Peptides against a protein of PDB entry 4PN1. Designs and how they scored, part 26

Target 1, 261 residues: chain A of PDB entry 4PN1
Amino acid sequence: KIEMNFLNKPIVPDTTKVISNFLTHYLITEPVEHVEIEAKLGTLIDLETQNRFEFPVMNETILNPEFNLRTRFESDMTASEHKYLNEFLNQAFRDSQKPGRLPFAYKHTKQVDLFYETEDNSRDKIRVSKNQSDNQVLACVKKRRVADLFLYCPNDAFDIRISISDELPVSMPSGNQQPSLTRLKDRVGYVHQEIKIDLTKTTQNDPVYDTTERHELEVEFGNIADLRDRAQKAKDGMEAPLFRRVQLFMDNVRILRREHS

## One batch from the design tools (peptide; aimed at target 1 V18)

Design b1_p16_2 (made by RFdiffusion4)
Pose (drawn by RFdiffusion4):
Structure b1_p16_2 (pose): chain A 256 residues (1-205, 211-261), chain P 16 residues (1-16)
Amino acid sequence: KIEMNFLNKPIVPDTTKVISNFLTHYLITEPVEHVEIEAKLGTLIDLETQNRFEFPVMNETILNPEFNLRTRFESDMTASEHKYLNEFLNQAFRDSQKPGRLPFAYKHTKQVDLFYETEDNSRDKIRVSKNQSDNQVLACVKKRRVADLFLYCPNDAFDIRISISDELPVSMPSGNQQPSLTRLKDRVGYVHQEIKIDLTKTTQNTTERHELEVEFGNIADLRDRAQKAKDGMEAPLFRRVQLFMDNVRILRREHS
Amino acid sequence: DFAQPIPKSLAEEMFS
């Protein structure tokens, strides 16, 4: 017989607790009506060296946003790194279809992104996405970035950025208006336990941009867990962000 | 891309 600790009850990892606080704040305390919560793989770039961020730590660590670390985030990866993750996810996709497993879901989207500027002093963009096939509109949203949280991962090829955005559905722009940006987007979507794993390849109308993002697919349920956590019963919220971060961690460690 | 800020009280709660 073996116990996990001298208490024999599970304990919350420090990171899971902190991220739960970050998510509960923008879900409950200062709520965002149309919230998107996603984490992207990429690289933390030191502003002076223009290389990967160097920090005297040995494990995945959350950077305090109240400190100026002179850094920016590159949400980009090589074509090989993108293909490697594609193959790994495909293999993980088929293995989930086997007996005893909770299966993956799949959705491949070939669409066009149209970005517009706003009439306000804000730096928000109005995004219009259309099918490349029939050109029917998939979405028309005004997107506002609310908060970011950076995880420096010295043992891995990637760092993590957790983004909290606000996607408000809005009406279509006028025809007599030039879009600030127009690009193709090849999004390969995997879904497991309502956690979305998106593999995106955008083509600038040339420059290519390869990304991997992991986002909560069921916000309403997550908001409910955040409410229970604020009221004491915080176990469901912890179990949720633990699953999210562990998925993010598995994809982060996958590299040649 | 540059980081979006968070409230100071939230940071104190997270990193206390």

Design b1_p16_2_s1 (made by RFdiffusion4, then SolubleMPNN; from b1_p16_2, 7 letters changed)
Fold by OpenDDE base, seed 2:
Structure b1_p16_2_s1 (fold): chain B 261 residues (1-261), chain A 16 residues (1-16)
Amino acid sequence: as target 1 above (261 residues)
Amino acid sequence: MEPEPIPSELAKEMFS
């Protein structure tokens, strides 16, 4: 007979606990009403060197937000990296269709995001998302970034930003109002066990600068209601369901950030 | 259903 440890009980890694607590705070303690929780692959850039941040750690490390490390996060990747991840996820999709597996769902979406200034000149803009094919309105929201948690991943191709956002549904801007910014988004989305993985190519036209294209990969909790329930249970002393869900989320993130050509 | 690639220039080149 083999036991897991001298207590013969599962243990939870600190990473899982820290992230779980982070999520619980914005799900339960100071709840965000229309919460979006996502992880983006990218690079922590040291503002002093303008290179990837170098910290004296040897593995995945959650950075303490209380310390100003003079970093910025770039959620972009090269077209080549993005292509590789696309191919990787396509293969994962195909493999998941085999008997005995839980299948991925897949969706390809092309949308236009129109950004409008608010009447009160608030920092947050109104985003109207429309389907490119038929110009149907998909969403009209005012998105506010609430909190970030950064993971420095020295052994992997990418660092991670976990973000809490509030996506408040709002009324459409007045018909006479012109958008201040327009973005084209071409997104392929994969869903597995209610975890959403999106590859997005974003094109933005700037009157001053040339057209810019960004390539992003994000991992999102697809069932916020379930996550909130798990977080509530955690606050009530039953942490296991939340830990399991966070572990699943992070394992998917870990898989993706390790992939490179 | 077979997933489509991101319609980037690189993807278009590879899948063309």
Scores: peptide ipSAE 0.039, ipTM 0.615, DockQ to the pose 0.015
OpenDDE base, seeds 1, 3, 4, 5: peptide ipSAE 0.036, 0.025, 0.025, 0.025; ipTM 0.534, 0.565, 0.596, 0.646

Design b1_p16_2_s2 (made by RFdiffusion4, then SolubleMPNN; from b1_p16_2, 9 letters changed)
Fold by OpenDDE base, seed 1:
Structure b1_p16_2_s2 (fold): chain B 261 residues (1-261), chain A 16 residues (1-16)
Amino acid sequence: as target 1 above (261 residues)
Amino acid sequence: MLPEPVPKELSEKMFK
């Protein structure tokens, strides 16, 4: 008989535990009401060199936020990389439709995001999202960035930012208000086991600067209620369900960040 | 329904 280890019990990777604790804090301890939790693929940039950050580690490493590493995170990739990931996910989608598999769901959306200043001159803007096809309002929110957790991934094409945001539903801006910024989003979304994977092309027109385009890939927890329940159970001493969910999430992230053209 | 193909804009060569 083969055993897993000398205790013959599952062991949780430290990364899973650290992320689980991070999530538990903002789900349970200091709960964010309308929480969005996502991982974005991108690059940690060294502010001094303007190149990818180099840290003296050889594998996936969660960076300690207590240390000022003088970095910024660029949540962008090349069109070629984005195309490759789209093709990869399309193949994964096709394969998941086979008998015995759990299928992906897929959705393609094109939307316009209109950003408005708040009357109280708050730092946070109101975002109105509309469907480009029928101009229907999809959402009207005031988004607040709450916390970030950065993973340096020296062996992969991308580094990771896990972000926690509060997306507060708010009333539509008055008709006399003009948007301060407009963005077009072309998004293809894949959902597998309630984990959302979105490829987004964002176009922004600036009157002063040339049109800018961004290519993003994000992985999001699609069932926050379930995640919150798991986090609560973890606080109550039953950690396994949370660890399993975080492990699933991170494995999907790991698959994606390893892919490159 | 299968995913839509990659947009034309994403298939263009980038030199950046």
Scores: peptide ipSAE 0.045, ipTM 0.597, DockQ to the pose 0.016
OpenDDE base, seeds 2, 3, 4, 5: peptide ipSAE 0.031, 0.029, 0.028, 0.031; ipTM 0.663, 0.629, 0.663, 0.612; seed 3 fails the geometry check

Design b1_p16_2_s3 (made by RFdiffusion4, then SolubleMPNN; from b1_p16_2, 6 letters changed)
Fold by OpenDDE base, seed 4:
Structure b1_p16_2_s3 (fold): chain B 261 residues (1-261), chain A 16 residues (1-16)
Amino acid sequence: as target 1 above (261 residues)
Amino acid sequence: ELPEPIPKELAEKMFS
């Protein structure tokens, strides 16, 4: 007979607790009404060296936001890395269709994001997303970045930024208003157990610079209502459901950040 | 362009 530990009870990793508390704050304590919670793969860049940040830790570490580490986060990867992850996820999708597995859902979208300035010159722009094929409006929101939590992952190809955003639905800009910025997005989305994994290639024309292309991978909680319910239960003293959901989320992130070409 | 795991028509029909 084997037991889990000397208490024979599950133990929650500290990382799970820290992230859970972070999420609970913005779900329950100071709730963001239209919250989006996503993790992006990228690189913590040391502003001094312009290379990947180096910190004296040997594994996945949540950075304390109270300290200014003189870093920036680049939510980008090479085309080769992006392609590899795409192939990896395609295979994961195929494998999940086998008997005994929970299947991935899949969606391929090509959209254009139009950014509009607000009349009050607010920092937050209105984003209108349209389907490229038929020009139908998919969303019109004002997105505000509320908080970030950074994970330095020295053993993996990527570092992680977990972001809390407020995506406020807003009315469409006036018909005579011109967008200040246009981005084309080619996105493949994979959904497994209500966790969304998106690979996005973004193309943007700059008036001064040549066309730029970005390659992003993001993991998002697909059921915010459920997550909020779990967070509320956690505040009420029952933490297990939240911990399980965060653990699932992080395990998916960990799988992805280990993959590289 | 990102490849699809299965033909687009089938993917969208079954899993969108």
Scores: peptide ipSAE 0.058, ipTM 0.723, DockQ to the pose 0.016
OpenDDE base, seeds 1, 2, 3, 5: peptide ipSAE 0.029, 0.044, 0.030, 0.029; ipTM 0.629, 0.572, 0.662, 0.645; seed 3 fails the geometry check

Design b1_p16_2_s4 (made by RFdiffusion4, then SolubleMPNN; from b1_p16_2, 9 letters changed)
Fold by OpenDDE base, seed 3:
Structure b1_p16_2_s4 (fold): chain B 261 residues (1-261), chain A 16 residues (1-16)
Amino acid sequence: as target 1 above (261 residues)
Amino acid sequence: MEPRPVPSELAKKMFS
């Protein structure tokens, strides 16, 4: 007979505990009302060298936010890498449709994002998202970035930024307002067990610079209410449900960050 | 706006 360990019980990875505590803070302790929680794949860049950040660690490591490491995070990848990940996810989608599996859901959205200045001249802009084909409004929100947690992943193709944002639903801007910025987004979305995986190609026309294109991959918690309930249970002493959900999220992130063309 | 870092007390708890 083989056992898992000398206690014959599952053990929770330390990374899961750290991330769970981070999420619990912004879900329960200092709650963000309209919270969005997502992980982006990208690269930690050393501001002095302009190369990928180098730190004396050998595996996935959450960086301590108390230390200014003079880094920036680039949430971008090459078109080739993005295409590879799209093909990878398409195959995963197909495999999940087989008997005995939990299926992916799939959605392809082409939208335009219009950014407007607020009447109170606040720094946060209103974003109106519309479907490109029929101009139907998909969302109208004022988004504020609240906190970031960075994972340095020296053995993988990408580093990770986990972000907490507040997405406040707001009324449409007045018809007399002109957008200050317009972005086109081509998004393919995959959902598995309420974890959302989005591949997004963003095109932006700059009046001064040439058209820029960005390729991003995001992983998001699709059921915030459930996550908040799990976080509350954790605060009340039952941590297992939260740990399981965070572990699922991170395993999906780990799969994706290891893939490259 | 730039996001604020994790509160120091929370960071200490997470990394202690």
Scores: peptide ipSAE 0.018, ipTM 0.478, DockQ to the pose 0.566
OpenDDE base, seeds 1, 2, 4, 5: peptide ipSAE 0.011, 0.008, 0.013, 0.007; ipTM 0.384, 0.434, 0.423, 0.438

Design b1_p16_3 (made by RFdiffusion4)
Pose (drawn by RFdiffusion4):
Parts: sequence; structure tokens; C-alpha cells
Structure b1_p16_3 (pose): chain A 256 residues (1-205, 211-261), chain P 16 residues (1-16)
Amino acid sequence: KIEMNFLNKPIVPDTTKVISNFLTHYLITEPVEHVEIEAKLGTLIDLETQNRFEFPVMNETILNPEFNLRTRFESDMTASEHKYLNEFLNQAFRDSQKPGRLPFAYKHTKQVDLFYETEDNSRDKIRVSKNQSDNQVLACVKKRRVADLFLYCPNDAFDIRISISDELPVSMPSGNQQPSLTRLKDRVGYVHQEIKIDLTKTTQNTTERHELEVEFGNIADLRDRAQKAKDGMEAPLFRRVQLFMDNVRILRREHS
Amino acid sequence: NPHVDYDLLNEFFESL
């Protein structure tokens, strides 16, 4: 017989607790109506050295946003790093179809991104996405970045950025307006337990940009868990962000 | 270190 600790009851990891607070704030306390919560793999760049951020820590750590660490985030990776993660996810995809496993879901999208500027003083962009095939509109949204949270990961090739955005569905722009940006997007989507793992390759109309992003696929259920957490029963919220961060961690550690 | 202090971060997010 073995117990996990002297209390024999599970304890919340420090990081899971803090991220739960970050998510509960923008889900409940200061709610965002059309919220998107995603985490992207990338690199924390020191503004002076223009190299990877150096910090005297040995484990995954959350950076306090109330401090100016003179840093930016590069949400980009090489083609090899992108292919390596693609193969790993494909193998993980097939293994989930075996008996006793909760399976993966799959969706591959070849679409076009059109970005527009707003008439307001805000720095928001109006994004129009269309199929590359028939050119029928998939979405038309006005996107606002609300908050970011950075995880420095010294033991791995990637750092993590947790972004909270606001995607408001809006009407189509006028025909007599030049788009600020036009690009192709090759998004390979994997879904497991309503956690979305997106492998995107964007082509600038040339420059390519390879990204991996992990987002909550069921926001309404997550908002419900955030409410219960504010009212005392916080176990379901913790179990949810723990699953999210563990998935993000597995993909982060995958590298040659 | 206040840059990575989890007790400080927890208190900060609860104060919001």
C-alpha cells in the first residue's frame, strides 16, 4: 500500500492553480463575451541579445506580467521542427484509435486569410477567412487581444504563451477596401477530449511561418467550471487546465 | 524572486 502524501489526498500544482486564476478572471470576474484561450509554442526573445531569453531558473516557470523583462515572443519554428511534431501527432493520432483509448478527431483546412484595419483608434484587425477551394467564407471576425501569460521553459526547445483574445463576429467589409494583409493558411487540426491541437503553416503572398497552437475547444463548459471554482468547488476547473497544460507540455518536450 | 514567485502571482490574480 502506498499513499501519494501524508494527507492521502491530491494537491494542486502551483502552476495549475495560478493559470486557473488567470483563466477564471477573464471568464467570470471580467468576462470576455467571445473569448478564445490558446497556448502557442515558440521562443522568448531577449530584446537586447535578440537570442533566447536567459533566466536563472531550472524548470517551467510563469513570468510575472507586472514586471518589464524586456522580452518578446516568436511564435515560429523551423520546417523540420514543424514536420517532427506533425509525425509525432500522426503517430499519437493512430494510437488513440486502438481499443481502450479515447480517440483523436481530425480536420485539415486549406483557407485564405484576409486582414483588415478598423476605423477606430484601437489596434484591432478584422479577419476574413475563405476556402482555397470554392472561396466560400468560413468566418468574419474582429479580433482583440486581451491578455498574455508567458511560461519560460529552460529544459525544452520551446517556450509557451497563453493568450486570451476576443473574437467578435462582425459583418463583411466593403468591396472598395484594400486588405492590410492577404495570406494562405494550411491548418492541420487534431482534437482530443475537446482540446484542440492546431498545426498551422501560413504562406505570405515569399515567407513561410510554421506554428503549433493548443486551445480549449469547449469554452462554455470551461466557463461553467470557472464559475464553480469561484464558488468553492474548484476541482473540475483544476482538472481541466491540468489536462490542457499537460498536453502543451508533451508537445513542448517533443524535439530532436 | 518576485519575477517567478507563485505566492505573489496567486495573491495578485486573487486581488483582481

Design b1_p16_3_s1 (made by RFdiffusion4, then SolubleMPNN; from b1_p16_3, 7 letters changed)
Fold by OpenDDE base, seed 2:
Structure b1_p16_3_s1 (fold): chain B 261 residues (1-261), chain A 16 residues (1-16)
Amino acid sequence: as target 1 above (261 residues)
Amino acid sequence: DPITDYELLLKRFESL
């Protein structure tokens, strides 16, 4: 007979608790109305060295946002890394279709994002997303970054930024307005147990600079209503459902950030 | 293009 520990009860890792509390704050305590919660793979860059940040820790570590570590986060990766992750996820997709597994869903989306200045000259631009094939409007939003939580991952290929954003639906810009910026997004999306994993190639034409491409991988909570419900339960003293959901999310992130070509 | 459409992959495999 084997027991979990000397109490024979589940114990929640501190990382899970910290992230859960972070999410609960922006889901319940100071609720973001149209919340998006995602983790991006990338690199914490030391602003002083312009190299990957070096912190005196040996494993996954949530950085305290109260401390200015003089870092920036770059959510880009190489084309080869992106290709590798795409192949990895394709294989994971195939494997999940086997009997006895919960299957991935797959979706390929090509969209154009048009950014417009607001009439009030607010910092946040209006983003109109359209399907590239039929020019159908998919969304018109004003996105605001609310909070970030950074994970330094010294043993992995990537560091992680967990972001809370508010995607406020807004009216379409006036027909006479021209977009200030246009981005093409080629996205392959994988969904497993309502966790979304997206590989995105973003192409941006800059009139001054050459066309730039960015390769990103993001992991998103696909069921915010359920997550909010779990967070509310956590505030009410039942934390287990939230912890389990956060654990699932983070395990998926951990799998992905360990992969490299 | 670093992104491979799964549908295209399936077609490739079916053609093998």
Scores: peptide ipSAE 0.097, ipTM 0.733, DockQ to the pose 0.012
OpenDDE base, seeds 1, 3, 4, 5: peptide ipSAE 0.030, 0.013, 0.033, 0.000; ipTM 0.504, 0.368, 0.510, 0.256; seed 5 fails the geometry check

Design b1_p16_3_s2 (made by RFdiffusion4, then SolubleMPNN; from b1_p16_3, 6 letters changed)
Fold by OpenDDE base, seed 3:
Structure b1_p16_3_s2 (fold): chain B 261 residues (1-261), chain A 16 residues (1-16)
Amino acid sequence: as target 1 above (261 residues)
Amino acid sequence: NPVVDMELLEELFNSL
């Protein structure tokens, strides 16, 4: 007979604990009311070298936010990488439709985002999202970045930024206001076990720079209420449900960040 | 397992 370890019980990876604690802080301890929690694939750039950051570690490592490592995070990838991930996810979708599997859900959206200045001249802009085809309003929000957690992944194609944001629903801007910025978004969304995976192509016309195109992949917790419940249970001494949910989230992220063309 | 939505599958092939 073989056992898992000398306790013959599953153990929780340290990464899972660290991320769980980070999430619990902004879900329970200092709760963000309209919280959005997502992980973006990208690259940690060393500001001094302008190359990918190098740190003396050999595997997935959460960077301590208390230390200024003189880095920036580029939440972008090449069109080729983005296409590869799209094909990969399409295949995963197809495979999940087979008997005995839990199926993906799928949604394709094309929207225009209009950014407006606030009346109080706040740094945070109002974003109005509309469907490109019929101009139907999809959302009107004021988004604020609250916190970031960075994962350096030296063995993978991408590094990871986990972000906590406050996405406050707000009233539509007055009809006489003009947007300060417009962006076109082509988004393909996959949902599996309430984890959202979005591939987004963003086009922006800049008056100074030519039209820029960005390719992003993000993974988001699709059920915040459930996650908050799990975090509360963790604070109350039952950590397993939260750990399991975070592990699921991170496993999906790990699958994606290893894929490249 | 739910039945595959063929329309959605076609859309997948025409995705990004």
Scores: peptide ipSAE 0.018, ipTM 0.481, DockQ to the pose 0.013
OpenDDE base, seeds 1, 2, 4, 5: peptide ipSAE 0.016, 0.009, 0.008, 0.015; ipTM 0.452, 0.421, 0.410, 0.482

Design b1_p16_3_s3 (made by RFdiffusion4, then SolubleMPNN; from b1_p16_3, 7 letters changed)
Fold by OpenDDE base, seed 2:
Structure b1_p16_3_s3 (fold): chain B 261 residues (1-261), chain A 16 residues (1-16)
Amino acid sequence: as target 1 above (261 residues)
Amino acid sequence: DKVVDYEYLLELFESL
């Protein structure tokens, strides 16, 4: 006979608890109305060295936001890394179509984002997203970054930023307004068990600087209503459903950040 | 790399 431990009771990993509490805060305690919750793969850069941050830990570690570690997060990867992850996810997609598996859904989207200044000159710009193929408006929002949680991953190719954002729907800018910035997004999206995985190539034309291209991978909670429900239950003392969903999310992130060409 | 059985984890969390 085998038992889990000397109490024979399940133990929730601390990482799961910390992330769950973080999410609960912005879902329930101080709720963000139009919340987006995503993790991006990237690199924590030490502002002093301009190299990848080196912290004296040996495994995945959530950095305490109360401490200023003088870091920045670069949510970018090489084209080669991005291609590798695309191929990896394509294979995962194919494998998931086999009998007995839960299948991925796949979507390829080409989008243009137009950024407009607000009349009140607020820091937050209005983003109008359009489909490149038919110019259909997909969204018009003001996005505000609310909070970040950083995971330093010394054993993996990438570090992780989990971000809470507020995407406030707003009215379209006046027809006489010109966008201050335009971005082209080529996105391949994979969905598995309501977790969204997006590979995005972002092209930005700068009138002064050369065209820049960014390669990003993001993992997003695809069912916020369900997540909010789980968070509410957690606040009410039933934490298991939230822990399960967070564990699923993080395991997907962990798979992806380990892969490298 | 540890392969974690998600079904096991689900059961684990349900028991909490």
Scores: peptide ipSAE 0.021, ipTM 0.531, DockQ to the pose 0.041
OpenDDE base, seeds 1, 3, 4, 5: peptide ipSAE 0.006, 0.018, 0.006, 0.007; ipTM 0.334, 0.519, 0.335, 0.353

Design b1_p16_3_s4 (made by RFdiffusion4, then SolubleMPNN; from b1_p16_3, 8 letters changed)
Fold by OpenDDE base, seed 4:
Structure b1_p16_3_s4 (fold): chain B 261 residues (1-261), chain A 16 residues (1-16)
Amino acid sequence: as target 1 above (261 residues)
Amino acid sequence: DLITDMDYLLELFESL
């Protein structure tokens, strides 16, 4: 007979615990009303060297936000990497349709994001997202970045930024207002067990600069209400449900960040 | 286009 450990009970990885506490803070302690929680794949760049940051660790490490490491996070990846991830997720989708598996849901969306300045000239812009095919409004929000948690992943192709954002639904800008910025997004979304994985190709036309293209992959908690419930239970002393959900999320992230062309 | 291909596959799965 095999046991898990000398207590024969599950043990929570420290990473899971740290992330769970981070999420609990913004779900329960200082709750963000319209919270979005996502992990983006990218690269921690050392501002001094402009190369990938080098931290003296050998595995996945959550960076302490109290330390200014003089880094920036670049969520962009190469077209080749993005293509590889697309192919990988396509295969995962196909495999999940087999008997005995939980299937992926899949959605392809081509949208345009229109950014508008606010009347108060606040830092946060209003984003109107429209479907390119029928011009239907998908969302109109004012997004505020609340907090970030960075994971340095020396053994993987990508580092991770977990972001807490507040997506405040707002009214549509006035019809006479012109967008300050327009972005075209080609997005494929994969959902498995309410974890959403999005691959996005973003094209931005700048009147001064040449057209820029970005390739991003993000992993998002698709059921915030459930996550908030789990976080509340954790605050009440029952941490297991939250830990399990965070572990699932992170395992998906870990799978993805290891995949590269 | 890989995305387009998946759209086609999705339709196939939905038809089953």
Scores: peptide ipSAE 0.027, ipTM 0.659, DockQ to the pose 0.013
OpenDDE base, seeds 1, 2, 3, 5: peptide ipSAE 0.026, 0.026, 0.012, 0.016; ipTM 0.670, 0.659, 0.411, 0.447

Design b1_p16_4 (made by RFdiffusion4)
Pose (drawn by RFdiffusion4):
Structure b1_p16_4 (pose): chain A 256 residues (1-205, 211-261), chain P 16 residues (1-16)
Amino acid sequence: KIEMNFLNKPIVPDTTKVISNFLTHYLITEPVEHVEIEAKLGTLIDLETQNRFEFPVMNETILNPEFNLRTRFESDMTASEHKYLNEFLNQAFRDSQKPGRLPFAYKHTKQVDLFYETEDNSRDKIRVSKNQSDNQVLACVKKRRVADLFLYCPNDAFDIRISISDELPVSMPSGNQQPSLTRLKDRVGYVHQEIKIDLTKTTQNTTERHELEVEFGNIADLRDRAQKAKDGMEAPLFRRVQLFMDNVRILRREHS
Amino acid sequence: SEFKEEFSEEIEEMME
């Protein structure tokens, strides 16, 4: 017989607790009506060296946003790194279809992105996405970035950025208006337990941009867990962000 | 502001 600790009850990892606080704030305390919560793989770039961020730590660590660390985030990866993760996810996809497993879901989207500027002093963009096939509109949203949280991962090829955004559905722009940006987007979507794993390849109309992003697919349920956490029963919220971060961690450690 | 202070303290304690 073996116990996990001298209390024999599970304990919350420090990171899971902190991220739960970050998510509960923008879900409950200062709520965002149309919230998108996603984490992207990429690289933390030191502004002076223009290389990967160096920090005297040995494990995955959350950076305090109240400190100026002179850093930016590159949400990009090579074509090989993108293909490697594609193969790994495909293999993980088929293995989930086997007996005893909770299966993956799959959705491949070939669409066009149209970005517009706003009439306000804000730096928000109005995004219009259309099918490359029939050109029917998939979405028309005004997107505002609310908060970011950076995880430096010295043991891995990638760092993590957790973004909290606000996607408000808005009406279509006028025809007599030039889009600020137009590009193709090849999004390969995997879904497991309502956690979305998106593998995106955008083509600038040339420059290519390869990304991997992991987002909560069921916000309404997550908001409910954040409410219970604020009221004391915080176990379901913890179990949720633990699953999210563990998925993000698995994909982060996958590299040649 | 209270959240920012408490949240910064939690990150500092975790890093210790």

Design b1_p16_4_s1 (made by RFdiffusion4, then SolubleMPNN; from b1_p16_4, 6 letters changed)
Fold by OpenDDE base, seed 5:
Structure b1_p16_4_s1 (fold): chain B 261 residues (1-261), chain A 16 residues (1-16)
Amino acid sequence: as target 1 above (261 residues)
Amino acid sequence: SSFKKKFAEEIEKMLE
């Protein structure tokens, strides 16, 4: 007979605990009302060398936000990498349709994002998203980045940024306003066990990137209400449900960041 | 099914 360990009980990885605490803070302690929680695949860049950041660790490591490491995060990937991930997810989708599995859901959307300045000249812009085919409004929001948690992943193709954002629904801009920025988005979305995986091709002029076309992969918690409930239970002394959900999320992220063309 | 295959193909075409 084999046991898990000398206690014969499951153990929670430290990474899971740290991320769980991070999420609990913005779900319960200082709650963000319209919270979005996503992980993006990308690269931590050393501002001094403009190369991928090098840290003296040998595995997945959460960087301490209290230290200025003089890095930036680039959430872009190559078209080839993006295509590979799409093919990988398509295969995963097909496999999940087999008997005995939980199936993926799939959605393909093409939208236009229009960004408008606010009347109060705040830094946050209003984003109006429209369907490209029929010009129907999909959303009108003001998005604010609240916090980031960076994971350095030296053994994988990508590093990870976990972001907490506030997406506030707002009224449509006045008809006389012109958008300050327009972007085209081609997005394929996969959902498995309420975890959303999106592959997005974005066409826009952005001075931060070397191309006008960006390729991004993001993983998002699809059921915030459930996650908030789990976080509350954790604050009340029952941490297991939250840990299980965070573990599921991170395992999906880990699968994706290990894939490369 | 033909439907599932069609969706997979559309995804692949998008990333070509």
Scores: peptide ipSAE 0.013, ipTM 0.492, DockQ to the pose 0.013
OpenDDE base, seeds 1, 2, 3, 4: peptide ipSAE 0.005, 0.000, 0.000, 0.000; ipTM 0.416, 0.281, 0.270, 0.397

